# Peptides against a protein of PDB entry 2AZE: the designs that were tried, part 105

Target 1, 148 residues: chain A of PDB entry 2AZE
Amino acid sequence: AQECQNLEVERQRRLERIKQKQSQLQELILQQIAFKNLVQRNRHAEQQASRPPPPNSVIHLPFIIVNTSKKTVIDCSISNDKFEYLFNFDNTFEIHDDIEVLKRMGMACGLESGSCSAEDLKMARSLVPKALEPYVTEMAQGTVGGVF
Target 2, 101 residues: chain B of PDB entry 2AZE
Amino acid sequence: GRLEGLTQDLRQLQESEQQLDHLMNICTTQLRLLSEDTDSQRLAYVTCQDLRSIADPAEQMVMVIKAPPETQLQAVDSSENFQISLKSKQGPIDVFLCPEE

## One batch from the design tools (peptide; made by RFdiffusion4, then SolubleMPNN)

Design b1_p18_2_s3 (from b1_p18_2, 11 letters changed)
Fold by OpenDDE base, seed 3:
Structure b1_p18_2_s3 (fold): chain B 148 residues (1-148), chain C 101 residues (1-101), chain A 18 residues (1-18)
Amino acid sequence: as target 1 above (148 residues)
Amino acid sequence: as target 2 above (101 residues)
Amino acid sequence: EKKYVYLVEKLPSKLVLK
């Protein structure tokens, strides 16, 4: 029946939307954990050093990283007002946003890759509201993805 | 029947989505609170040492881009074209290199 | 071919608000 067909289409649409939201939620959780963990790390470090780091020695979020071989030739064109940049490379490059950098630094406790130790998991759980803890556990176990 | 089954499925999916929305709202609220906290923003930084752990400056050139909100970054990475374009609408873009030493 | 498009946006985003 046409009605059943319409509902099937809607079902598929909703399933896809839920899948997208699951992915978004996981990313948001990782961002929260990574950010809070970074802040805690730096707070502790500054307390131990009894002073903030030199201003020119740190990079505040947000930022983007571009890396390429040191052998790569880069041509850079910059507008007078520095509103526009154009980089031409003669070889491949990589782009990383700040969240990815934090993940690679271990700030997300390895939760993003299934490399979460018991201590890492404890840390991760401590950095989210109670309502999110079950989801963090599921992420660590790799059991996220099912529809409730 | 099929219709009843589909109707039930849609109701269950709606409940699942509502749960996700709730969790997402909690998470986004936390992120907003962090973004509004002056101390957190002050402490939200990485060091050159951190960046070296991601890409070794001995082998890789590491470029840092600091751009205003709504800056557009377009990049092409192919065998024939390797290009990055940055366009800001709200101010100058800062680009600098992470030193090896 | 790899294409990248990034926007420095307000939350929710992969980037922290500036």
Scores: peptide ipSAE 0.030, ipTM 0.874, DockQ to the pose 0.241
Fold by OpenDDE base, seed 2:
Structure b1_p18_2_s3 (fold): chain B 148 residues (1-148), chain C 101 residues (1-101), chain A 18 residues (1-18)
Amino acid sequence: as target 1 above (148 residues)
Amino acid sequence: as target 2 above (101 residues)
Amino acid sequence: EKKYVYLVEKLPSKLVLK
């Protein structure tokens, strides 16, 4: 029946929307964990050193990273006001955002790849509000969206 | 019947979506609070040592770009063209290099 | 040929300048 067909279309639309929201939520959770973990790490490090790091030795978020072979020749053109940059490379390069950098640093506790140890999972859970803990657990187990 | 089943499914999906929305709101609130906390922002940094753990400066040139919000980055990576274009509308862009040592 | 467009800011964080 046409009515059933309409509802099936709607069902599919809602399922896709939910899937998208799940992806967004997972990313937000990873960002939260990574950020809080970074802050915690640095706070502890500064306490142990009894001083903050030298200003020129650290880079604050947000940032992006561009890396390429040291053999790559880079031509850089910068506008006078530094609002515009143009980089020309003679070989391939990679771009990473700060979140990806934090993930590779282990700040997301391996949750992004499902490689959480028991200790990593404990840390991840401790860095989110209680309401998000079950979802973190599901992420670690790879069971997010199992009801759909 | 099928109609009743589909109707029930849609209702359940709506409830599930509402739960997701709630969790997302909690998460975004936490991120906002972190962004507004000056102490957290002060501690939100990486070191050159961190960057070296991602890409070895002995082999890779590591460039850090700090740009204002809404800055656009266009990258072309092909066999014949390798280019990055940055355009900011809210302020200057800063570029840093991570030293090898 | 691959062309990518990124928005630099991924987190709702304030830019901290040195």
Scores: peptide ipSAE 0.018, ipTM 0.869, DockQ to the pose 0.231
Fold by OpenDDE base, seed 1:
Formats: sequence, C-alpha cells, structure tokens
Structure b1_p18_2_s3 (fold): chain B 148 residues (1-148), chain C 101 residues (1-101), chain A 18 residues (1-18)
Amino acid sequence: as target 1 above (148 residues)
Amino acid sequence: as target 2 above (101 residues)
Amino acid sequence: EKKYVYLVEKLPSKLVLK
C-alpha cells in the first residue's frame, strides 16, 4: 500500500540519520577522550617536572600540520602582514588536523581503530561522563548500533 | 499488520534518535567545558616529541600552522600541482617547524 | 599586499620548537 511505502521511505530516512548521528557521536567521544587525555598527560608531566614547558617548546591547539618528504622543495610566498601564505611543493604533501594528530599520538586510546586494550578502555571510560561509558564500551566492541 | 509494524518501528527509531541526541548533547557540553577551562586550554598542547612520533623528522618535514579562526585553506595535491593557500582575515598566521634530529 | 617569496626554511615567521 502507498501508506506503507511512505513509511518505509521514512524508516530508511531515519535509519540513515541515526547512522550519521552515530558517526558524529563517536567522533565527539573520541575528541573528548583525546583532549582530556592530552591535558591529563601534560598536567602530570608538568607536575613531575615541577614546571611548565618553555613557551616555544610546545604548540597549543588548534593547529594543523603539513608533512612531506624532506626531499620535497617548498617555496612560500607570504604577505608582509602574514595574513596570506602560498606554499608550492614539488611533490605530494599531507595535511592533518590536530584531532588526527592526537589520535595518532594514542590520545584516543586506540578506540578509533578498535585497538583498545583493557587498560586503554579503562582510561577511555574514565575520561567520559558516566552516561557515555556504555557507548565507549560499545565502540570498543564494535557493537554500536547493533539494534538497528 | 504491516502498517502497524512500520509505525511501531518508527516510534522505536524516534526513541533511539532521542537517546543519541541526548548523548551528543552530553559530549558537546563536555567539549564546551573544556574550551572554557583556562587550565585545560593551557595544557592542550603537543611537543616536538609528539610530532616526531607521528612523522619522523628524519624522513619527513613537519610544518605546524596556527591560523586564526575562519582562515581559508585551499589545498591542491595532484600530479600537476602541489599547493597550499592560506588566507586569514583575523590575524597573522604562524608557522612552526620541528627541528631535525 | 606585498608578497615575498621564501623557501619555507627561510621564512622570517618560522618558529622552531625546542
């Protein structure tokens, strides 16, 4: 029936929306874990050192990184006010945002790639509100959205 | 019947979505709290060692770009053109390099 | 705006992490 067909279309629409929200939520969780873990790490490090790092020894978020082979020749044109940059490379490059950097640093506890050890999972759980802990567990198990 | 089943499914999906929305709100709140916490922001940094861990400076040049919000970034990575363009309207752009080992 | 061409390694705005 036409009505059933309409509802089936709506069902599919909602399923897709839920899928998108699940992905967004997972990313938000990973960001939260990564940020908190980074802060915790640095706090501990500074406590151990009994001092903050020198100002020019660290890069605060937000940032992006560009990496390329050391053999790559890079030419840059820059405006005098430093508002405009143009980089020309003679070979391929990569761009990564700070979140990706944090993930690669392990700040997300390997949760992003399913390589979360028991200890990593414990850490991840400790860095989110209680209400999110079950979801973190599901992420680690790969069972997110199993009811759909 | 089929109609009843679909209707029930939609209700269940609505509840599921509401649960997701709630969790997302919690996450967003936590991230906002982090952004508002001065000490957290002070501690939100990476080191040269961190950057070396993700890209070996012996093999890769690592450039860090700090650009103001709303900076336009255009990147072209093709066989004919390898280019990054940055245009800021809210302040100067800073570029940092990791020292080579 | 005036633009100047540099090698990235020679950018006056370059800061080196320590």
Scores: peptide ipSAE 0.027, ipTM 0.883, DockQ to the pose 0.037
Fold by OpenDDE base, seed 5:
Structure b1_p18_2_s3 (fold): chain B 148 residues (1-148), chain C 101 residues (1-101), chain A 18 residues (1-18)
Amino acid sequence: as target 1 above (148 residues)
Amino acid sequence: as target 2 above (101 residues)
Amino acid sequence: EKKYVYLVEKLPSKLVLK
């Protein structure tokens, strides 16, 4: 009885760990897709334009975005060496990391929401190694972890 | 019996976890390859047009922060306090604004 | 109250890009 109880505890621990790894893997896949898709888009755009964009017109990864209403008053304090910044707002703001920006741009093909069009799914599959394609399919169907 | 069933379950879970680990290794390898490719790094950028699709500068102020590794970002968003604090350890922090059209 | 704490080195893009 005690042995069975110990195994039940271990079983639950493993199930939780697997769930965490599933979440991590999904995020890694989304990052890979988003990044490759971004690079592909930009490569194509530069080829069509026959030149790269102006240097000051682009923002390279990594970055963080902060947005707020244009009516929001912002007070900014900066250290002399620019190692420290302090921003005070008089109203709410939003923070987005670069991956979130890429997702909202559609670079992850809508896979992040667990739903894709046929075209989006095709693109997503084309941007990962063959071994990851089945998992991408499961993500699109919302069936990840169904066997556990 | 119960013991045999639990033992079998644990073996199956181990196999499932090993499969996940394998897939994660493949994915991580791909990401490393991308990080090592200079052309990919050169092309890893967004434009102001992209940012406008997230938050229109005509209605929203859009600020971009580029900071070195180990930079700490702390943010408070409440009815009484709205604050962002940045502290870098490895170099200066750069802040940019996305212009309106 | 919403509180956020981020380490830039742990952001997804930093895991990909050096």
Scores: peptide ipSAE 0.031, ipTM 0.880, DockQ to the pose 0.236

Design b1_p18_2_s4 (from b1_p18_2, 9 letters changed)
Fold by OpenDDE base, seed 4:
Structure b1_p18_2_s4 (fold): chain B 148 residues (1-148), chain C 101 residues (1-101), chain A 18 residues (1-18)
Amino acid sequence: as target 1 above (148 residues)
Amino acid sequence: as target 2 above (101 residues)
Amino acid sequence: SKTYTYLIEQLPSRLVLS
């Protein structure tokens, strides 16, 4: 009885670890898809324009954006070497990393919400190695909770 | 019996985790390859228009932070404190505003 | 009330919540 209980505890521990790794894998896949899709978009755009965009008109990864109301007062202190910044706001703000921005741009093909259209799913699958395609399909179907 | 069943379950879970690890390795490898590809890095950018689509500058001020890897960001968003602190280890941080359309 | 700490990693970039 005690031995079985110990094994059940171990089973639960492993299940939780697997769940955590599943989340990590999903995020990695989304990052890969979003990144490749972004590169593809920009490559096509530059080809059509027959020129790259002006250097100061684009923001290369990595980056973070902070948005707040235009009425928000922001005080900023910067170290001399610009290694340290301190921002004080008088109201709430939002922070978004580059991956989140890409997701909102649709670069992850809606896979992040599991609401891919057929075309979105096709695109998503095309942007990952063959070994990852089944998992992409599972993500789209919401069945990633299954054990391999 | 119960013991045998649990033992089998644990073995199956171990195999499942190994498969996950394998997939993660594949994905990580792909990401590294992308990071090492010069052309991909050149094309890994968004535009001001892209950012405006996320947060309309007509309603929101949009600040862009360019920071080196391993930069620490601390954010406090409460009724009493609204603060962001940045600490870089590898170089200077650049902050600028997206222009309003 | 929310407090967040992030670490920016190498490209493709990731913010790691700490």
Scores: peptide ipSAE 0.100, ipTM 0.892, DockQ to the pose 0.322
Fold by OpenDDE base, seed 2:
Order: structure tokens, then C-alpha cells, then sequence
Structure b1_p18_2_s4 (fold): chain B 148 residues (1-148), chain C 101 residues (1-101), chain A 18 residues (1-18)
């Protein structure tokens, strides 16, 4: 009984670890899809325009976004070496990383929310190695974890 | 018996985890390749229009933070205190507003 | 009060709770 109990504890630990890794893998896949899709979009756009966008009109990855009301008062203090920043707001703010921005742009093809069309799914599959395609399909269907 | 069953389950979970690790390695490798590809990095950008689609500058102020890896970001968001602290260990941090604002 | 501490990382992650 004690031995079985120990193994059951171990089983639960492993299951939890697998669950965590599944979450990590899904995020990695979304990042890969979003990134590749972004690159493709921009490549196509630049080809169509026959020129790159003005340098000061684009923001290269990586970045973090902070947004707040236009009426929010922000006080900022910066260290001399610019290694430290302190922002004080008089109202709430939101923080988003570039990956979240890409997701909201649709670069992850709606896979993050399981809201991808057939075309979106096709695109998503095309942006990952063959070995990951089945997982992408499962993500789209919301059936991830069946084999683990 | 139950013991044998649990033992078998653990072996199966181990195999599943190994498969998962393999997939993660593949994915991580792909991301690294993208990160190291100069052409991809050149094209890895968003526009102000993209940002407007997420947070309209007409109503929202959008601040962009470019910080080196391992930069610590501490955010306090409460009714009494709204604060963001950035501490970098590897280099300077750049903060700016969207150019179209 | 809500306090969040993140580590800003390069891919494969960005904002990671620390």
C-alpha cells in the first residue's frame, strides 16, 4: 500500500510536469507561428511596395508595450546609465509583450483561442515543422493532451 | 496488480514526456533559427498601425519598452498605486512613444 | 494591491513571472 501510494504521488507529479510542458509547447508553437507569419507578412508588404518602411515607422522585436489612458499622468525617473526606470501612473495601465501583440494582430492565426478558420489552420500548419503539425491540429480542435 | 499497473503507467508517462521534450526541442530550435537569421530579424517588426489595432492612440497612450534579456519588470496596479519599475543588468533600456503619436 | 514581477526575456519567452 505504501509503495503504491508513493507511485501514485510520483504519477501525479509527472502528470503535472507534463501538463506544464504541454502549456509551454503550445506557447512556443504560437510564438513560432506568429513570428514566421509576421515575417512573411512584412516580406510580402515590402515586396509589394518595392521598398522597406521608413525606419522610424516600425518597431522591431523584441519589445514590451505599456498602454494607459491618454489622460493618465505619468512620472518617469531614469537612471544616468538608463539601466533603471521608474514610472508612476495616476491611473491603471496594461502591459503586453510583443507575442501578445502578435496574437492580437492575428499572426497566430487564431490558434491561441481555437478560433481559426480552415485557411488559418492551413497557414498555421505550414509555418511549423512536420513533426509539430499534428499538435497544431489538436490545438485548433481543443483536443491537446490526448496522447500524453 | 495495482502496483504493476502504476509502474506501467509511470513508464508510459515517461515515454510521453520524452516525446513532449522532443517536440519542444524541435520548436525551440526553430525559434533559435529565426532569432539568428538576419533576414528574419530585419523583417521582425510591427508598425504603429499594428499597435493602433490593439490600443488606439486616440484614446490610449502606447509606450514601447525595449530592454535587454533578464531585465526585471515590476508592476504595481492597485487603486492606490500604479507603478512600473524596470531594472536591467545587461544594458540600457530604451523607452519611447509610438512615432505616430 | 496587485504586484507583478516579470523577467523580460528573449524567445522562447518574453514576460515571465518571477
Amino acid sequence: as target 1 above (148 residues)
Amino acid sequence: as target 2 above (101 residues)
Amino acid sequence: SKTYTYLIEQLPSRLVLS
Scores: peptide ipSAE 0.314, ipTM 0.904, DockQ to the pose 0.340
Fold by OpenDDE base, seed 3:
Structure b1_p18_2_s4 (fold): chain B 148 residues (1-148), chain C 101 residues (1-101), chain A 18 residues (1-18)
Amino acid sequence: as target 1 above (148 residues)
Amino acid sequence: as target 2 above (101 residues)
Amino acid sequence: SKTYTYLIEQLPSRLVLS
């Protein structure tokens, strides 16, 4: 009885770990698609323009975005070496990492919400190795989560 | 019996986890390849237009933070405190505003 | 109240919640 109980505890532990890894895998897939799609977009754009964009007109990864109302008062203190920053706001703000920005730009093809069009899904599949294509399909259908 | 059933379940879960690990390794490998490719990194950028499409500068101020790896970001967003703290270990942090249209 | 702590990883970039 005690042995079975111990195994049941272990079973639950493994199930939770698998669930966590599934989430991590999905995020990794989205990152891969977003990055490759971004690079592809920019490569095509530069080819069409026959030149790279002006250096000060682009923001390379990695970056973080903070947005707040234009009416928000922000107090900023910076260390002399610029190693430390402190921002105080008088109202709410939002933080977005570069991946979130790419998702909102559509670079993940809507796969993050399972709302891919047929064309989006085709693009997403084309940006991952063959072994990942079935998983991408499951993500698009919202059917990820089963135990193999 | 019950014990045999649980043992079998654990074996199946182990196989499932191994499959996940394999897929994750494929993903991480692809990401490493991207990070090692100079041309890809050169092209890994967004424009101010892109950012404006995410947060309308007409209504929102957009601040961009460029920080070295392992920089710590602490944010408090509550009714009493609205604060962001940045601490870098590897170099200076750059902060600038995204221009409006 | 909500408190967030992130670490910026090496490229390719990702924020890690601490």
Scores: peptide ipSAE 0.114, ipTM 0.891, DockQ to the pose 0.306
Fold by OpenDDE base, seed 5:
Structure b1_p18_2_s4 (fold): chain B 148 residues (1-148), chain C 101 residues (1-101), chain A 18 residues (1-18)
Amino acid sequence: as target 1 above (148 residues)
Amino acid sequence: as target 2 above (101 residues)
Amino acid sequence: SKTYTYLIEQLPSRLVLS
């Protein structure tokens, strides 16, 4: 009886670990799709324009974004070596990393919310290795969570 | 019995975890290949127009932070304190605004 | 109140809530 109880505890521990890895894998897949889709978009756009955009008009990854009202007063303190920054705001702000920006741009094809159109799903599948395609399909259907 | 069933379940879970690890390795490899590709690096950018779709500069100011890996960011957002602290370990941090602002 | 701590990971990078 005690042995069975111990195994049940171990079973639950393993199930939770698998669940954590599933979420990590999903995020990695979304990153891959978003990055590749972004590169593809920009390549096509530059080909259509016959030249790259001006250097100061683009922001290369990685980056983070902070946005706040234009009325917000911001005080900034910078160390001499620029290794440390301190920003003080008089009102609320928002922070977004580059992946979140890409997701909001639709670069992850709506896969992050499980709301993919047929075309979105097709694009998403085309941007991952064959071994990952079944998982992409499960993400789109919201069926991720089962044990293999 | 129950013991045999649990033992079998644990073996199956081990196999499932190994499959997940394999898929994660594949995905990580693809991301690494992308990061090492010069052409992909050149094309891995967003425009100010892209950022406007998230935070319109007409109403919001958008501050861009370029920081080295392993940089720590601490943010406090409360009625009594609104603060962001950045501490880099590997190099200088760059902060700028989009020209369209 | 909301307090967040992020870590920028190695490339390909992202912010990680800590």
Scores: peptide ipSAE 0.117, ipTM 0.893, DockQ to the pose 0.325

Design b1_p18_3_s1 (from b1_p18_3, 9 letters changed)
Fold by OpenDDE base, seed 2:
Structure b1_p18_3_s1 (fold): chain B 148 residues (1-148), chain C 101 residues (1-101), chain A 18 residues (1-18)
Amino acid sequence: as target 1 above (148 residues)
Amino acid sequence: as target 2 above (101 residues)
Amino acid sequence: SFKIHFTRPERYKITVKS
C-alpha cells in the first residue's frame, strides 16, 4: 500500500540520518580524546620540566599544516593586512588540520583506526564521560553502526 | 502485519536517534568545556618536534597556518596549477615554517 | 593528486579543485 511505501521511505531516511550522526559522534569522540590526551601529555611534560616550553617553540590549536617536498618551490603573495594569502607550488602538496596531526601523533589512542592496544583503550575510556565509554569500546572493536 | 512492522521500526529508530542525540550532546558539552577552560587551552599545543614526528622536514617542508574561523581555503591541484588561496574576514592569517631538526 | 584531510572542515570554507 501507499502508506507502507511512505513509511519505508521514511525509515530509510531515518536510517541514513542516524548513520550520519554516528559518524559525527565518532569524530567528536576522537576530538575529545585527542584534545584531552594532548593536554594531559603537555601538563605532565611541563611538570617534569618544572617550566613551560618557550612561547615561540609551541603551536597552539587550532592550526593547519601544509606539507610538500623539500624541493618544491613555493611562491607566496600576502595582502598588506595579511587577510589574504596565495601560495603557488610547482608540485603537489598535502593539507592537514590539527586534529589529523593529533591522530597521527597517537593522541586518539589509535581509536580512529581501531588499532587500540589494551592500554590505548584504557586511556581512551578514561578520557570520556562514562556515558560514552560503551561507544568508545564499540569504536575500538569496529562494531559501530548498529541501532541503539 | 507490514504496516505494524514498519511503524514499530520507526518508533525504534526514533528512540535510537534520541539516544544518539543525547550522546552527541554529552560529547559537544565536553568539547565546549575544554574550549572554555583556560588551563586546557594553554596546554593545547604541539611542538615542531611533534610535527617532525609525522612529517620530517628533512624530506618534507611543513608550513603551519593559523587562520581565524570561517577562513576560506581554496586548494587547486593540477598538472599546471598547484596553489592554495586563503581569505579571512575575521582577522589576519599567520603562516610560518617548521624548521628542520 | 594531493591529499587533504580535515577533521573539522566546519571551521573553514574549503574548496578543492583538481
Scores: peptide ipSAE 0.292, ipTM 0.910, DockQ to the pose 0.856
Fold by OpenDDE base, seed 1:
Structure b1_p18_3_s1 (fold): chain B 148 residues (1-148), chain C 101 residues (1-101), chain A 18 residues (1-18)
Amino acid sequence: as target 1 above (148 residues)
Amino acid sequence: as target 2 above (101 residues)
Amino acid sequence: SFKIHFTRPERYKITVKS
């Protein structure tokens, strides 16, 4: 009885760990797709333009963005060495990392929200190694959750 | 029996986790390769147009933060305080505003 | 210009008018 109880506890622990890893894998896949898709987009754009964009016209990863209403007043203090910044807002703001920006740009092909069209899914599959394609398909179908 | 069933379940879960770990390793390897590819990193950028598509500068201001690794970001967003604090340990932080046009 | 930098090591007010 005690042995079975111990195994049941272990079973639950492993199930939770697997669940966490599934979430991590999904995020990693989304990042991979987003990055590769972004690179592909920009490569194509530069080829079409026959030149790279001006250096000061692009924002390279990594970055974060802060957005707030244009009516929001922001007080900023900066240290002499620019190692420290302090922003005070008089209203709410939003913070987004680069990955979230890429997702909102559609670079993850809508896979993150389960809104992949057939073409989106095709693109997503093409941007991952073959071994990951089945998982991408499951993500798109919303069938991820079963244990292998 | 109950014991045999649980033992078998644990073995199956172990195999499943190993498969999951394998997939994660494949994925992290791909990300590492991307990070090590100079051309890919050169092309890993967004434009002002991209950011405008996320937050329309006609209504929202968009501030971009470029900070060294391990930079601390503390944010308070409540009715009492609206604040962002940045502290870098490895170098200067670059902050700039994306223009509306 | 694409980028408008906040480079001054001082406290200042940022206001974007609309």
Scores: peptide ipSAE 0.027, ipTM 0.880, DockQ to the pose 0.035; fails the geometry check
Fold by OpenDDE base, seed 3:
Structure b1_p18_3_s1 (fold): chain B 148 residues (1-148), chain C 101 residues (1-101), chain A 18 residues (1-18)
Amino acid sequence: as target 1 above (148 residues)
Amino acid sequence: as target 2 above (101 residues)
Amino acid sequence: SFKIHFTRPERYKITVKS
């Protein structure tokens, strides 16, 4: 019947939305872990140092990174108010946001790639509220994906 | 019957989604608290050494872009066109290079 | 870090060669 067909469409819609939210939740967890871990690292480092790092040696979040070969020629067009930039490259480039940078630095404890040691997992769990610890464990085991 | 089964499925899915929303709210709250903490924001930085660890400036040029929120970024990376376009709505964009060691 | 400063008031093009 038409009613059942409508409900089936709605079911599929909800399943897809849940799948999307699962991905979003995992990303949020990784962001939280990475950020807290970064702050913790820097706090410890500054405590061990006689002074904070030089201002020109640090880059505060948020930021994006563009990397390309040192041989790449870059032409940049800039508006007078610096609101608009146009970069033209003669070769391929890579773009990384700050979260990806933190992940590559290991700030997410390898949770994002399944490279989470026992110590990494312990760290990851310590950086999230108790309610999120089971989900972190599932992420480490690769068992996320089911419906609650 | 079929209708009853579908109705039950939808109820279960609603419950599952509510659980996800709850967990997401917890995460969002934690991130907001971090963003509002002055000390955390002061310590929310990476070093040039950190950037060199992900893209060695000995082989790669590393450009850092600091842009205000809601800045549009469009990138084209193909054999015929390599381009990045940035358009800010809230303020000027800052660009600088990460030097080699 | 090396900060790039643009002092020209009008829109212009700059070439960066690494």
Scores: peptide ipSAE 0.025, ipTM 0.879, DockQ to the pose 0.037
Fold by OpenDDE base, seed 4:
Structure b1_p18_3_s1 (fold): chain B 148 residues (1-148), chain C 101 residues (1-101), chain A 18 residues (1-18)
Amino acid sequence: as target 1 above (148 residues)
Amino acid sequence: as target 2 above (101 residues)
Amino acid sequence: SFKIHFTRPERYKITVKS
């Protein structure tokens, strides 16, 4: 009886750990797809233009985006060495890392929300190693959560 | 009955976790390869147009932060306080605005 | 366009705390 209870506790612990790793894997897959898709897009665009974009017209990863209403007043204090910044806003703001930006750009093919077309899914599958394709399919269907 | 069933379940869960770990290793390796590839690094960028597409400067101003590794970002977003603090340990932080078209 | 030269192509982690 007690042995069974101990195993039940262990079972639950393992299930939770697997769930956490599944979430981590999904995020890693989305990052991989987004990065590769971005690189592919830019490579194609540069080839068509037969030139790279102007140096100061692009933002290289990694970066962070902060957005707020254009009416928001922002006060900024910067240290002399620029090691420290302090921003004070008079209203709410949003912070997005580069991955979130890529997702909003559609670089993750809508896989992040499980709302991708057949073409999006095809693209997503093409940007991951063969071993990850089944998992990508599950993500697209919103059926991730099962145990292998 | 119950004991045998639980024992079998645990073995299956262990195998499942090992498979999951393997997939994660594959994915992590791919990401590292991307970060180490010079051409990929050169092409890993977004444009001002991209940023406008996700946050239109007509309604939202967009500020870009380029910070060294291990930079600390602290944000407070409450009814009484709206603040972002950045502290770098490895070099200067660069901040600029995305121009409105 | 911006007036910035980006010299940090490497991928790295930023610590976010609130």
Scores: peptide ipSAE 0.023, ipTM 0.876, DockQ to the pose 0.097; fails the geometry check

